# Peptides against a protein of PDB entry 7RZF: the designs that were tried, part 37

Target 1, 358 residues: chain A of PDB entry 7RZF
Amino acid sequence: PFQEEHLKQLYKIVPIKDIRNLYVTFPIPDLQKYYKSNPGHYLGHLIGHEGPGSLLSELKSKGWVNTLVGGQKEGARGFMFFIINVDLTEEGLLHVEDIILHMFQYIQKLRAEGPQEWVFQECKDLNAVAFRFKDKERPRGYTSKIAGILHYYPLEEVLTAEYLLEEFRPDLIEMVLDKLRPENVRVAIVSKSFEGKTDRTEEWYGTQYKQEAIPDEVIKKWQNADLNGKFKLPTKNEFIPTNFEILPLEKEATPYPALIKDTAMSKLWFKQDDKFFLPKACLNFEFFSPFAYVDPLHCNMAYLYLELLKDSLNEYAYAAELAGLSYDLQNTIYGMYLSVKGYNDKQPILLKKIIEKM
Target 2, 358 residues: chain A of PDB entry 7RZF as posed
Amino acid sequence: PFQEEHLKQLYKIVPIKDIRNLYVTFPIPDLQKYYKSNPGHYLGHLIGHEGPGSLLSELKSKGWVNTLVGGQKEGARGFMFFIINVDLTEEGLLHVEDIILHMFQYIQKLRAEGPQEWVFQELKDLNAVAFRFKDKERPRGYTSKIAGILHYYPLEEVLTAEYLLEEFRPDLIEMVLDKLRPENVRVAIVSKSFEGKTDRTEEWYGTQYKQEAIPDEVIKKWQNADLNGKFKLPTKNEFIPTNFEILPLEKEATPYPALIKDTAMSKLWFKQDDKFFLPKANLNFEFFSPFAYVDPLHSNMAYLYLELLKDSLNEYAYAAELAGLSYDLQNTIYGMYLSVKGYNDKQPILLKKIIEKM

## One batch from the design tools (peptide; aimed at target 1 H41 G44)

Design b2_p17_1 (made by RFdiffusion4)
Pose (drawn by RFdiffusion4):
Structure b2_p17_1 (pose): chain A 358 residues (1-358), chain P 17 residues (1-17)
Amino acid sequence: as target 2 above (358 residues)
Amino acid sequence: SSAYPDTPYIPDYILNL
C-alpha cells in the first residue's frame, strides 16, 4: 500500500491524552513464506535489545528515551511492515532527527558485520528449550490459536510453529537488512504540542495531523557517514539454563503449602510440586511498612523509588527475562511486593542481586 | 513462551493516512 509518492514523509498527530511518541515505519515484502530461517526475528532480536552497549542504552544515556520496541509488524497477506517505535522525554521531542540518525547508526553498525552464527544458535537453543518444557494450555483460546495458524502450515508442524528452526541462511538476513534504508522511511510524530497547527483532519475518527515531507537535507544527512556511536553487539548469555533435573518427593509431602518458619521477622509457605514436574518454580514476597501509605507524599515517594529501581535494574536483568526468568517488583498499599518466576536454575543470583540493588 | 522479541504496536489509523 505504500507507493513512492507517500514515502519519505513525517506526519505530526495531535492526541487527546498526553503522550509523546515517534514511529519509524519501513515497508518490506512478505516473509511468512520463510518460516524456517525467520529473518525478521533476527533483526528484531538485534534492534530491540536492552543491555550493555545497545540501541536503547545509548538513548537512555543521552536522556532522550525511556524505552523502545523493535521487531516487524505483519499486515494482511502479501505485504509486511517493520517498525521502530519510541517514546520521548521533554527534550527528546527537540532532537528527533538525531534520534533517527542514531537508529541508522546502529543499523549501519549491524550492516558492516552482518550475520552472526552464534546468535542464531543461541536463539534456536532458547526456542528449543522453551518448547521442550512448554507448559499446559487452557483449552479455550488454545484451540482458537491452533486453528488460527492452521491456514499457513502443513499438518505435521501445526504445533511446532515458530519454535523449531532448521537453518541459518544469511542471504535473507542480508535481504531484509538491505530494505531498511532512508529512502524507505515513514516517520510519524505524536505530540500534543500541535494543537493549532494542523490543517488536515481525519473523517472517520476526527483526528488532526500534517504533511511535513522531509526535505532531502536530512535524508542525505542520514545515509551519508555512519561509523558508530558507542554501540556494541550483545555479549554471551549467562542465564541460559543447564539444570533440568526434577528433584524427588520428600517424606513430608503435603497437598497444601505449610508454614515452616514463623518468626517475628518472616514467615514462609512451601510446597514441592506434585502435579506438573517442570524444572521451574515461582518465589514471591510481600514486604511491609507502616510508612508506605501514611500521607500522599509518602504514598508518592514509594512509586518513585520503586520505579527508579526498575529503571536502573532493567539493563542488568533483561537477559534473565529473555532466558525465561521473569521478575516483577511493584508497590502495594501496605508495603512493596516482589515476584520472581521461571526456570529453576538461576533464581538465587537474580533474587540476591535484586535485594542488593534494593 | 518463545524467546522472540515483542511485536511492535502502531495505531492502524496512522497506516491509513

Design b2_p17_1_s1 (made by RFdiffusion4, then SolubleMPNN; from b2_p17_1, 8 letters changed)
Fold by OpenDDE base, seed 2:
Structure b2_p17_1_s1 (fold): chain B 358 residues (1-358), chain A 17 residues (1-17)
Amino acid sequence: as target 1 above (358 residues)
Amino acid sequence: MSAWPPKPEIPESILRL
């Protein structure tokens, strides 16, 4: 386990690739025995959320961060890590202290709101969907994975233990959240800008780095992280599927899309799934406009319209993606193309939101 | 994205330093 001397450390690391990354790491207790509750997954879901009022949304709005991932990672025997990892912009590399301040403001928001059973239930439902409709893995890789996890889980649970949540444990969520404090932090900044400024070499890979203590003033600044009114818990994810009914194959099911509606304003083709038998659909819409490609001005206006539409839909994109829904919007020479894909149950909700923004 | 930390491109050795 890390001793106090290993905490409040800053590592400046030179990468081989031209990348800019920040790793904010906290040592946490071994949570392996709590896999049925998985409090680290709960916290990773919220800290790594991409919706309105999320940590990533605020850091992106400032132009400091491109992507964010939060979650637990295995350490050595008897401890784990909770890691917040971000991809930094060039500007974000100059604002690392402020980025970490925002992380602690979000963590403080999670403390103020307390553990939410509905968030746990969403995680449970999402993981149950992911388990139920898991893609076929290559047998060799799957067998090797299962053999590895047999060291951690009972034989009867080995297939489900990584997915199926069973117990809401607010006490364990609070326990992990209490470890996410500035006094327990280890920071790694990865950038080529540290080339020629390092004094140590890592033994195994020859990675050049510098280790520094984080100044007490910076630790105190993070300890005094106030509630930031921009941070909010996510809203309930309305896109999580609940109906997985597979309709029977129609007796006259065609191997090709059949024209089921033909009008002056619309044509509709339908093809039932006769191969996969999944509770999924693909909705494809082609919108025709005689103005979309008539001249360079209209073409650019149609492009700008679509980019604005995509931007206006960003608030739903992440929640839809988590629930196994996706959409795509493209300009065509005839107008616009829209596709909506994924679990069929909540596709009408996503489609309605898209149409309301159009 | 799933709460699985991406495989750190950083060697685990540095995270364990």
Scores: peptide ipSAE 0.019, ipTM 0.620, DockQ to the pose 0.365
OpenDDE base, seeds 1, 3, 4, 5: peptide ipSAE 0.021, 0.021, 0.021, 0.021; ipTM 0.644, 0.635, 0.638, 0.654; seeds 1, 3, 4, 5 fail the geometry check

Design b2_p17_1_s2 (made by RFdiffusion4, then SolubleMPNN; from b2_p17_1, 5 letters changed)
Fold by OpenDDE base, seed 4:
Structure b2_p17_1_s2 (fold): chain B 358 residues (1-358), chain A 17 residues (1-17)
Amino acid sequence: as target 1 above (358 residues)
Amino acid sequence: MSAWPPKPYIPDYILRL
């Protein structure tokens, strides 16, 4: 376990590759025995959320961060880490203290709102979907993975333990949140900008680094993190599938898409899945406009329209992706292409949202 | 698919520092 002397430390690390990363790490108790409630997953879901009012959304809006990942990682026996990892922009590298302040503001928001059972239920449902429709892994990789996790889980639960949530434990969520404090932080910044500014070499990989104590004034600044009104809990994910019914194959099912509607304004082709038998669909829409490619002005207007449309849909993109839905919008020489893919149950909701923004 | 959110890929060297 890290002693107090190992806390409130800043590591400046020189990478081999040109990458800029920030790792904000917190020592936490071993949560392995709590895998049925998985409080670290709950917190990772919220801290790693990409929707409106999320930590990432605010950090992106400032141009400081490209990506964010939050979650628990195994440490030594009887100890874990909670880690927030961000990909830094060049500007973000100059604002690391402020980025971490925003992390603590978001964590403070989570404390103020308290544990939400509906968020746990969404995590449970998402994980259950991911388990049920898990792709076939390569046997060698899968066997090796299972052999590794047999050390942690009962044989009867080894297949489900990483996925199936069973117990809402607000007490454990609060317990982990209580460890996500500035006094418990370890910060690592990875950047080539530290080349020639390091004084230590890591023994195993030869990684050059510098270790510094985080100033007490900076720790106090983070301890006094206010409630930033820009941070909000995510809204309920309306795209999470609940119906997984597979309709029986039609007797006249064609191996190719059949034209099921032909009108002056629309043609509709349909092909039932005859191979995979998944509760998934692929909706493809091709919009034809005689004006889409008439001249360079119309082409540019059509392009700008789609870019604006994509931007207006960003609020749904992440929630849809989490729920196993995706959409794609492309310009064509004939007009526009829209694709909606994934679980069929909530595709109409996503499609409606797209159409309402069009 | 790994359980979402993806476990943060932290190089082991970061944890050994």
Scores: peptide ipSAE 0.048, ipTM 0.738, DockQ to the pose 0.536
OpenDDE base, seeds 1, 2, 3, 5: peptide ipSAE 0.036, 0.028, 0.036, 0.036; ipTM 0.725, 0.690, 0.714, 0.724

Design b2_p17_1_s3 (made by RFdiffusion4, then SolubleMPNN; from b2_p17_1, 6 letters changed)
Fold by OpenDDE base, seed 4:
Structure b2_p17_1_s3 (fold): chain B 358 residues (1-358), chain A 17 residues (1-17)
Amino acid sequence: as target 1 above (358 residues)
Amino acid sequence: MSAWPPRPEIPDYILRL
């Protein structure tokens, strides 16, 4: 376990590749025995959320961060880490203290709101979907993975333990949140900008780094992180599928898309899945306009329209992706293309939201 | 699909520092 001397440390690390990463690491108790509640997954879901009012949304709005991942990682026996990892912009590299302040403001928001059973239920449902519809892994990789996790889980649970949440444990969520404090932080910044500014070399990989104590003033700033009114819990993910019924194959099912509607203004082709038998659909819409490609002005207007439409839909993109839905919007020489893919149950909800923004 | 959310891929060297 890290002793107090190993806390409140800043590591400046020189990468081989031109990358800019920030790792904010918190030592936490070993949560392995709590895999049925997985409080680290709950916190990772919220901290790593990409929707409106998320940590990432605010950090992106400032141009400091491209991506964010939050979650638990195994340590040595008897402890774990909770880690927030961000991909830094060049500007974000100059604002690391402020980025970490925003992390603590978001964590403070999570403390103020308390554990939410509905969020746990969403995590449970998402993991159950991911388990049920897990792609066939390559046997060699899968067997090696299973052999590794057999050390941690009962044989009867080894297939499900990483996926199936069973118990809402607000006490464990609060316990982990109590470890996500500035006094318990280890910060690593990875950037080529530290080249020639390091004083140590890591023994195993030859990685050049500098270790510094985080100033007590900076720790105090993070300890005094207020509630930032920009941070909000995510809204309920309305795209999570609940119906997985597969309709029986029609007797007259054609191997090719059949024209099921033909009107002066619309044609509809349908093909039932005769191969995969998944509760998934692919909806493709081609919109034809004689004005879409008539001149350069109309082309640019059509382009700008789609970019604005995509931007207006960003609020749903992450929630849809988590739920195994995706959409795509493209300009065509004939007009516009829309695709909606994934689990069919909530596709009408996503499609409605797209149409309402159009 | 990896267990969602994606677990931080932290290079082992960062944890050994």
Scores: peptide ipSAE 0.086, ipTM 0.776, DockQ to the pose 0.519
OpenDDE base, seeds 1, 2, 3, 5: peptide ipSAE 0.080, 0.042, 0.073, 0.057; ipTM 0.773, 0.727, 0.765, 0.748

Design b2_p17_1_s4 (made by RFdiffusion4, then SolubleMPNN; from b2_p17_1, 7 letters changed)
Fold by OpenDDE base, seed 4:
Structure b2_p17_1_s4 (fold): chain B 358 residues (1-358), chain A 17 residues (1-17)
Amino acid sequence: as target 1 above (358 residues)
Amino acid sequence: MSAWPPKPEIPEYILRL
């Protein structure tokens, strides 16, 4: 386990590749025995959320971060890490202290709100969906993975232990949150900008780095992280599928899309899935406008309209993606194309939201 | 699909520092 001397450390690391990464790492207790509640997954879901009021949303709005991942990672025997990893912009590399302040403000928001059973339920449902519809892995990779996890889980649970949440444990969520403190932080910044500014070489990989103690004033700033009013818990993910019923194949099902509606204003083609038998659909809409490609002005207006529409839908993009839904909007020479794909159960909800923004 | 959310990928050498 890390001793106090290993905490509140900053590592400046030179990468081989031109990458800019920040790793904010917290030593936490070994949570393996709590896999049925998986409090680190709960926190990883919230900290790694990409919706409105999320940590990533604020850091993106500042132009400091491109991507964010939060979650637990296995350590040595008897401890784990909770890690917040971000991809830094060039500007974000100059604002690492402020980025970490925002992380602690978000963590403080999580403490203030307390553990939410509905969030746990969403995590449970998402993981159950992911398990149920897991793609067939390559047998060799799958066998190797299973062989590895057999050391951690009972044989009867080895297939499900990584996916199935069973127990809401607010006490364990709070316990992990209590470890996500500035006094327990290890910071690693990975950037080529540290080339020629390092004094150490890592023994195994020859990675050049510099180790510095984080100043007590900086630790105190992070300890005094207030509630930032921009941070909010996510709203309930209304796109999570609950109905997985496969409709029976119609007796007259054609191998090709059949025209099921033909009107002056619309044509509708339908093809039932006769191959995969998944509770998924692909909805494709082609909108035809005689004005879409009349002149460069109309083309540019159609482009700008679509970009504004996409931007207005960004609030739903992440929640839809988590729920296994996606949408696509494209300009065509004839007008606009809309696609909605994924689990069919909540597609009408997503489609309605798209139409309401149009 | 890997178990959601994505687990943070930290190089092992960073954890050993």
Scores: peptide ipSAE 0.235, ipTM 0.839, DockQ to the pose 0.545
OpenDDE base, seeds 1, 2, 3, 5: peptide ipSAE 0.187, 0.046, 0.160, 0.103; ipTM 0.827, 0.755, 0.813, 0.796

Design b2_p17_2 (made by RFdiffusion4)
Pose (drawn by RFdiffusion4):
Structure b2_p17_2 (pose): chain A 358 residues (1-358), chain P 17 residues (1-17)
Amino acid sequence: as target 2 above (358 residues)
Amino acid sequence: SDKLYTGKPNNEYINVD
């Protein structure tokens, strides 16, 4: 649907709720036919990746961006999109050309070295382990899902869809990586600061927007010279699991969780899993404090402190959320709350690091 | 509604309106 008359354009949209965002839209051909190599997932794993020396961490270091989501958007049949959607700070709206410039800097940093064998082997291993201990399904919604993808795949791999990968073909990685060029951009800015500046309006919904077609100054400023920032490739993962042993049932087997420790400091509830036999467990905690909801100031500093803890610890723990260990730490009325769940091997390192950062 | 594939393991995606 994107003919070249309406390419290289930058819209300005006025919202109703106060948000600020930047959408970068590329068009690409259909890659659902390529469901074995999956080049869109490769570029999505290399673009939207938090951690040391990556696209998001540098934009955090310049104070412009809270978070960004990579990957490719799939629309209808016979055509596909690719999106880099970002949200903005107060002075992140002043430097949009520099943000998109850094986006093409990281794209060019990934075009000078191109394919990687160990990233494909690592991602394939992760999908294979995440398929081997695939948990049980709720019968409603699961049959709708496997009847939702029954139209595309043959009868054998109706289940093993986007779980098992056979081959690493760098040609398609290079092909989809070439289609991401600044002659293929469509920038869209959402900000509530354009109240009285909009000429055009939407008939269907009634929203207002613009047409600031990007002059060629900034296009030929985008693709001209792009060496690097302080970017780097992600490093070897250490949260990949290795212990897949189901520990045996002990003498004192109980059908409900029993109180084992009762002190004036803490109490526990424990139950060994009897039904599922998956090498994974969930640990949860609820810390209490009478000072957490005394007045609005003390009920306000709690969200700020807990949010800054999540800010400063996502850079470390994104590899744990990517390997299958997910944690969550949010506030409650009474006190604060913690819940770490996932594979059975790497809970101590993650929970201990959470405490010592806490 | 469309799907946005994030490139993460476990067939993870985001629903986009």

Design b2_p17_2_s1 (made by RFdiffusion4, then SolubleMPNN; from b2_p17_2, 8 letters changed)
Fold by OpenDDE base, seed 5:
Structure b2_p17_2_s1 (fold): chain B 358 residues (1-358), chain A 17 residues (1-17)
Amino acid sequence: as target 1 above (358 residues)
Amino acid sequence: TSVLHTGEPNNKYIEVE
């Protein structure tokens, strides 16, 4: 376990690749025994959330961060880490202290709101869906993975332990959240801009780095992180499927899409799944407009329209994706293409939202 | 390509020991 001397450290690391990353790491207790409640997953879900009022949304709005990942990582035996990792823009590299301040403001928001059972329930439901409809893995890889995790889980639970949440433990969430403090932080900045500014070389990979103590004034600034009114808990994910009923095959099921509706304004083709038997559907819409490609102006207007539409739908994209729904919008020479894919139960909700933004 | 950033850090962290 890291001693106090290993905390409040800044590492400036020179990468081989042209990447800009920030790692904010917190030593935490070993949570392996709490796999049924998985408090680290709860916190990772919220800190790593991409919806409105999320940490990522605010950092993106500042132009400092492209991507964010938050979660627990295994350490050595008897301890773990909670890590917040961000991909930095060139501007974000200049604002690392402010980025970390925003992280602590979001963490402070989580403390102020306290553990939410509904968020745990969403995590539970998402993981249950992921388990139930897990894709086939290569037998060799799967067997090797299972053999490895037998060291951590009872034999009876080895298949479910990584997925099935059973217990809401607000006490454990608060315990982990209490470790996410500035006094317990290790910061690593990865950038080529540190080339020629390092004084150490890592033994295993020859990575050049510099280690510095984080100034006490900076630690105090992070400790005094206030509530930023831009940060909000996510809204309930309305796209989480609850109905997994598979309709019986129709007696007249054709091997090809059948025309089931033909009107002056629309044609509808339908094909029932006769192979996979999953509670999933693919909705494909082709919109035809005589104006879509008539001249360069209309072509550019159609492009701009779709870019604006995509931007207006970003608020739903992450929640839909978490729930196993996706959409795609493309310009065509004839107009526009829309696809909606995933679990069929909540597709009408996503489709309605798309149409309302159109 | 919407990369589902599952909040779990993939093993690609440079562990600076």
Scores: peptide ipSAE 0.011, ipTM 0.494, DockQ to the pose 0.131
OpenDDE base, seeds 1, 2, 3, 4: peptide ipSAE 0.005, 0.006, 0.007, 0.007; ipTM 0.479, 0.478, 0.480, 0.459

Design b2_p17_2_s2 (made by RFdiffusion4, then SolubleMPNN; from b2_p17_2, 9 letters changed)
Fold by OpenDDE base, seed 5:
Structure b2_p17_2_s2 (fold): chain B 358 residues (1-358), chain A 17 residues (1-17)
Amino acid sequence: as target 1 above (358 residues)
Amino acid sequence: TSTLHTGKPGNETIEIE
């Protein structure tokens, strides 16, 4: 266990690559025995969320952060870490204290809202989908992985334990959330800007770093993190598939896309999957416009239109991605290309959202 | 990838590229 002397520490680290990263780390109890409820995954899902009202959305809006990852990480035997890692902009490197304040404001929002069973259910459903439709791993790697996790899980559960959530445990969520406090924080900032400003060398890899105590005034600022009205819980993910039915192969199924509809305004080609037998589809739309590339002005307008359209769809992109849906929008010399891919069940919902924004 | 072990050696591993 970390002693008090190991908490409230700031590490300034010199990377080899030109990277800017912030690691906000909290020592937490070993959660391995709670794999059926996985409270660390619940918190990682919310803290790492990218939707409207998320921590990342606010930090991006300020120009301070590019990416955010939140979750539990294994430590030494008998404890874990909860880590919030962000990729910093040059401006974000100047605002690390305020970035961490926003992290604590979001954590305070999670405390105020309390554990949400519907969020747990979404995590359960997402993990069940991931388990059911996971790609085939290399047998040797998979066997070695399974052999390793047999130390942690019952034999009967070893295949499912990493994926299947079974128990909503609000008490455990609150217990982990109670460890996410400024008094338990360890901060690491990774930046070349610390070159020549370090006083220590890491023994194993020779990494240059400086260790400092975080000032009590800064800890107190984070302890007094209020509710930031910009932070909201995610909305329900409408893209999570529930129907996994694979339709039987049609008697006249063709090995290539067949023209199934021909109209003055549209042609439709269809190919049933005869190989993978997954509840997935690929919808590809090519839109033709005689104006798309008629001159440089129209070309630039068509480009700007798609950039604005993509930006207006960002609110759905993350929720769709979590649910195993993706879309792509591209300019073509003839007009526009749209692709929707993933689980077929909720593709009509995503497609409708795209068309409503067009 | 240099792993900075911050705090107790071997406990906290920050992967630094």
Scores: peptide ipSAE 0.035, ipTM 0.734, DockQ to the pose 0.063
OpenDDE base, seeds 1, 2, 3, 4: peptide ipSAE 0.022, 0.031, 0.027, 0.034; ipTM 0.624, 0.717, 0.610, 0.726

Design b2_p17_2_s3 (made by RFdiffusion4, then SolubleMPNN; from b2_p17_2, 5 letters changed)
Fold by OpenDDE base, seed 1:
Structure b2_p17_2_s3 (fold): chain B 358 residues (1-358), chain A 17 residues (1-17)
Amino acid sequence: as target 1 above (358 residues)
Amino acid sequence: KERLYTGKPNNEYIVVE
């Protein structure tokens, strides 16, 4: 366990690769015994969320952060860490104090709203879906994983314990939130900009770093983090599948895609799955435009259009990804390609959202 | 995204302990 002297520390680390990362780490109790409620997963889901009003959305809007990952990490015996990690832009590297302030503002928002049973239920439902349709892992990896899990879970629960949430424990959520405070923080900034400014070397990898105490004034600023009105809890995930019915194989089912619609403006091919028997589908659309490849300008405009479209879909794409849906959008020499894959139940919703942004 | 620590120590985190 970190002693007081190990808290409120800033590490400036020189990477080998040209990367800019921020790690905000909080020591937390060992949560393994609370696997049935998994309060760390609840908090990781919210802090790591990418939808409207999320921490990432605000930090991206300022141009400071590209990506955000939040969640619990196993530590040594008897303690864990909660880590918020962001990929920093060049501008974000100059605003680390403000980035961390926003983290504490989001955490303060979570305290103010309190634990939400509906959010827990979504996590439970997502995990149940993931468990039910978990692909067979490679035997070697699966066996090694099971062997590790047997140290933490009863034998009868080993297969389910990582996925199935059973107990809503708002008290444990609040307990973990109470550990996510400025007085309990360790900050690491990874950047080549610290080259020649370090005074220590890590023993194992020879990584150069500098350790500094975070000034009390900075800690106080973070402690006084107000409610930022831009932060909101996520909306309900509309993409979570609820219907898992597999339609019977039609007698006329073809081994190859059959042309089921042929018009002047569209052709449609269909193949029913005869092998996997999963409640999944692949929707593939090829759009043809005479303007897509006319000249370099049109090609570049079409490229930029798709990049902007993808950026505008990021919020929906995240919720869809959590629910086991994905989309792909690509330029082709003839126009555009769109693919929607995953659970079939909510694919029409995602497809509609994509088309509405086109 | 949520950090899914699937038991592989991602060696990339120089946790200066």
Scores: peptide ipSAE 0.185, ipTM 0.722, DockQ to the pose 0.123
OpenDDE base, seeds 2, 3, 4, 5: peptide ipSAE 0.161, 0.167, 0.156, 0.138; ipTM 0.712, 0.709, 0.698, 0.699; seeds 3, 5 fail the geometry check

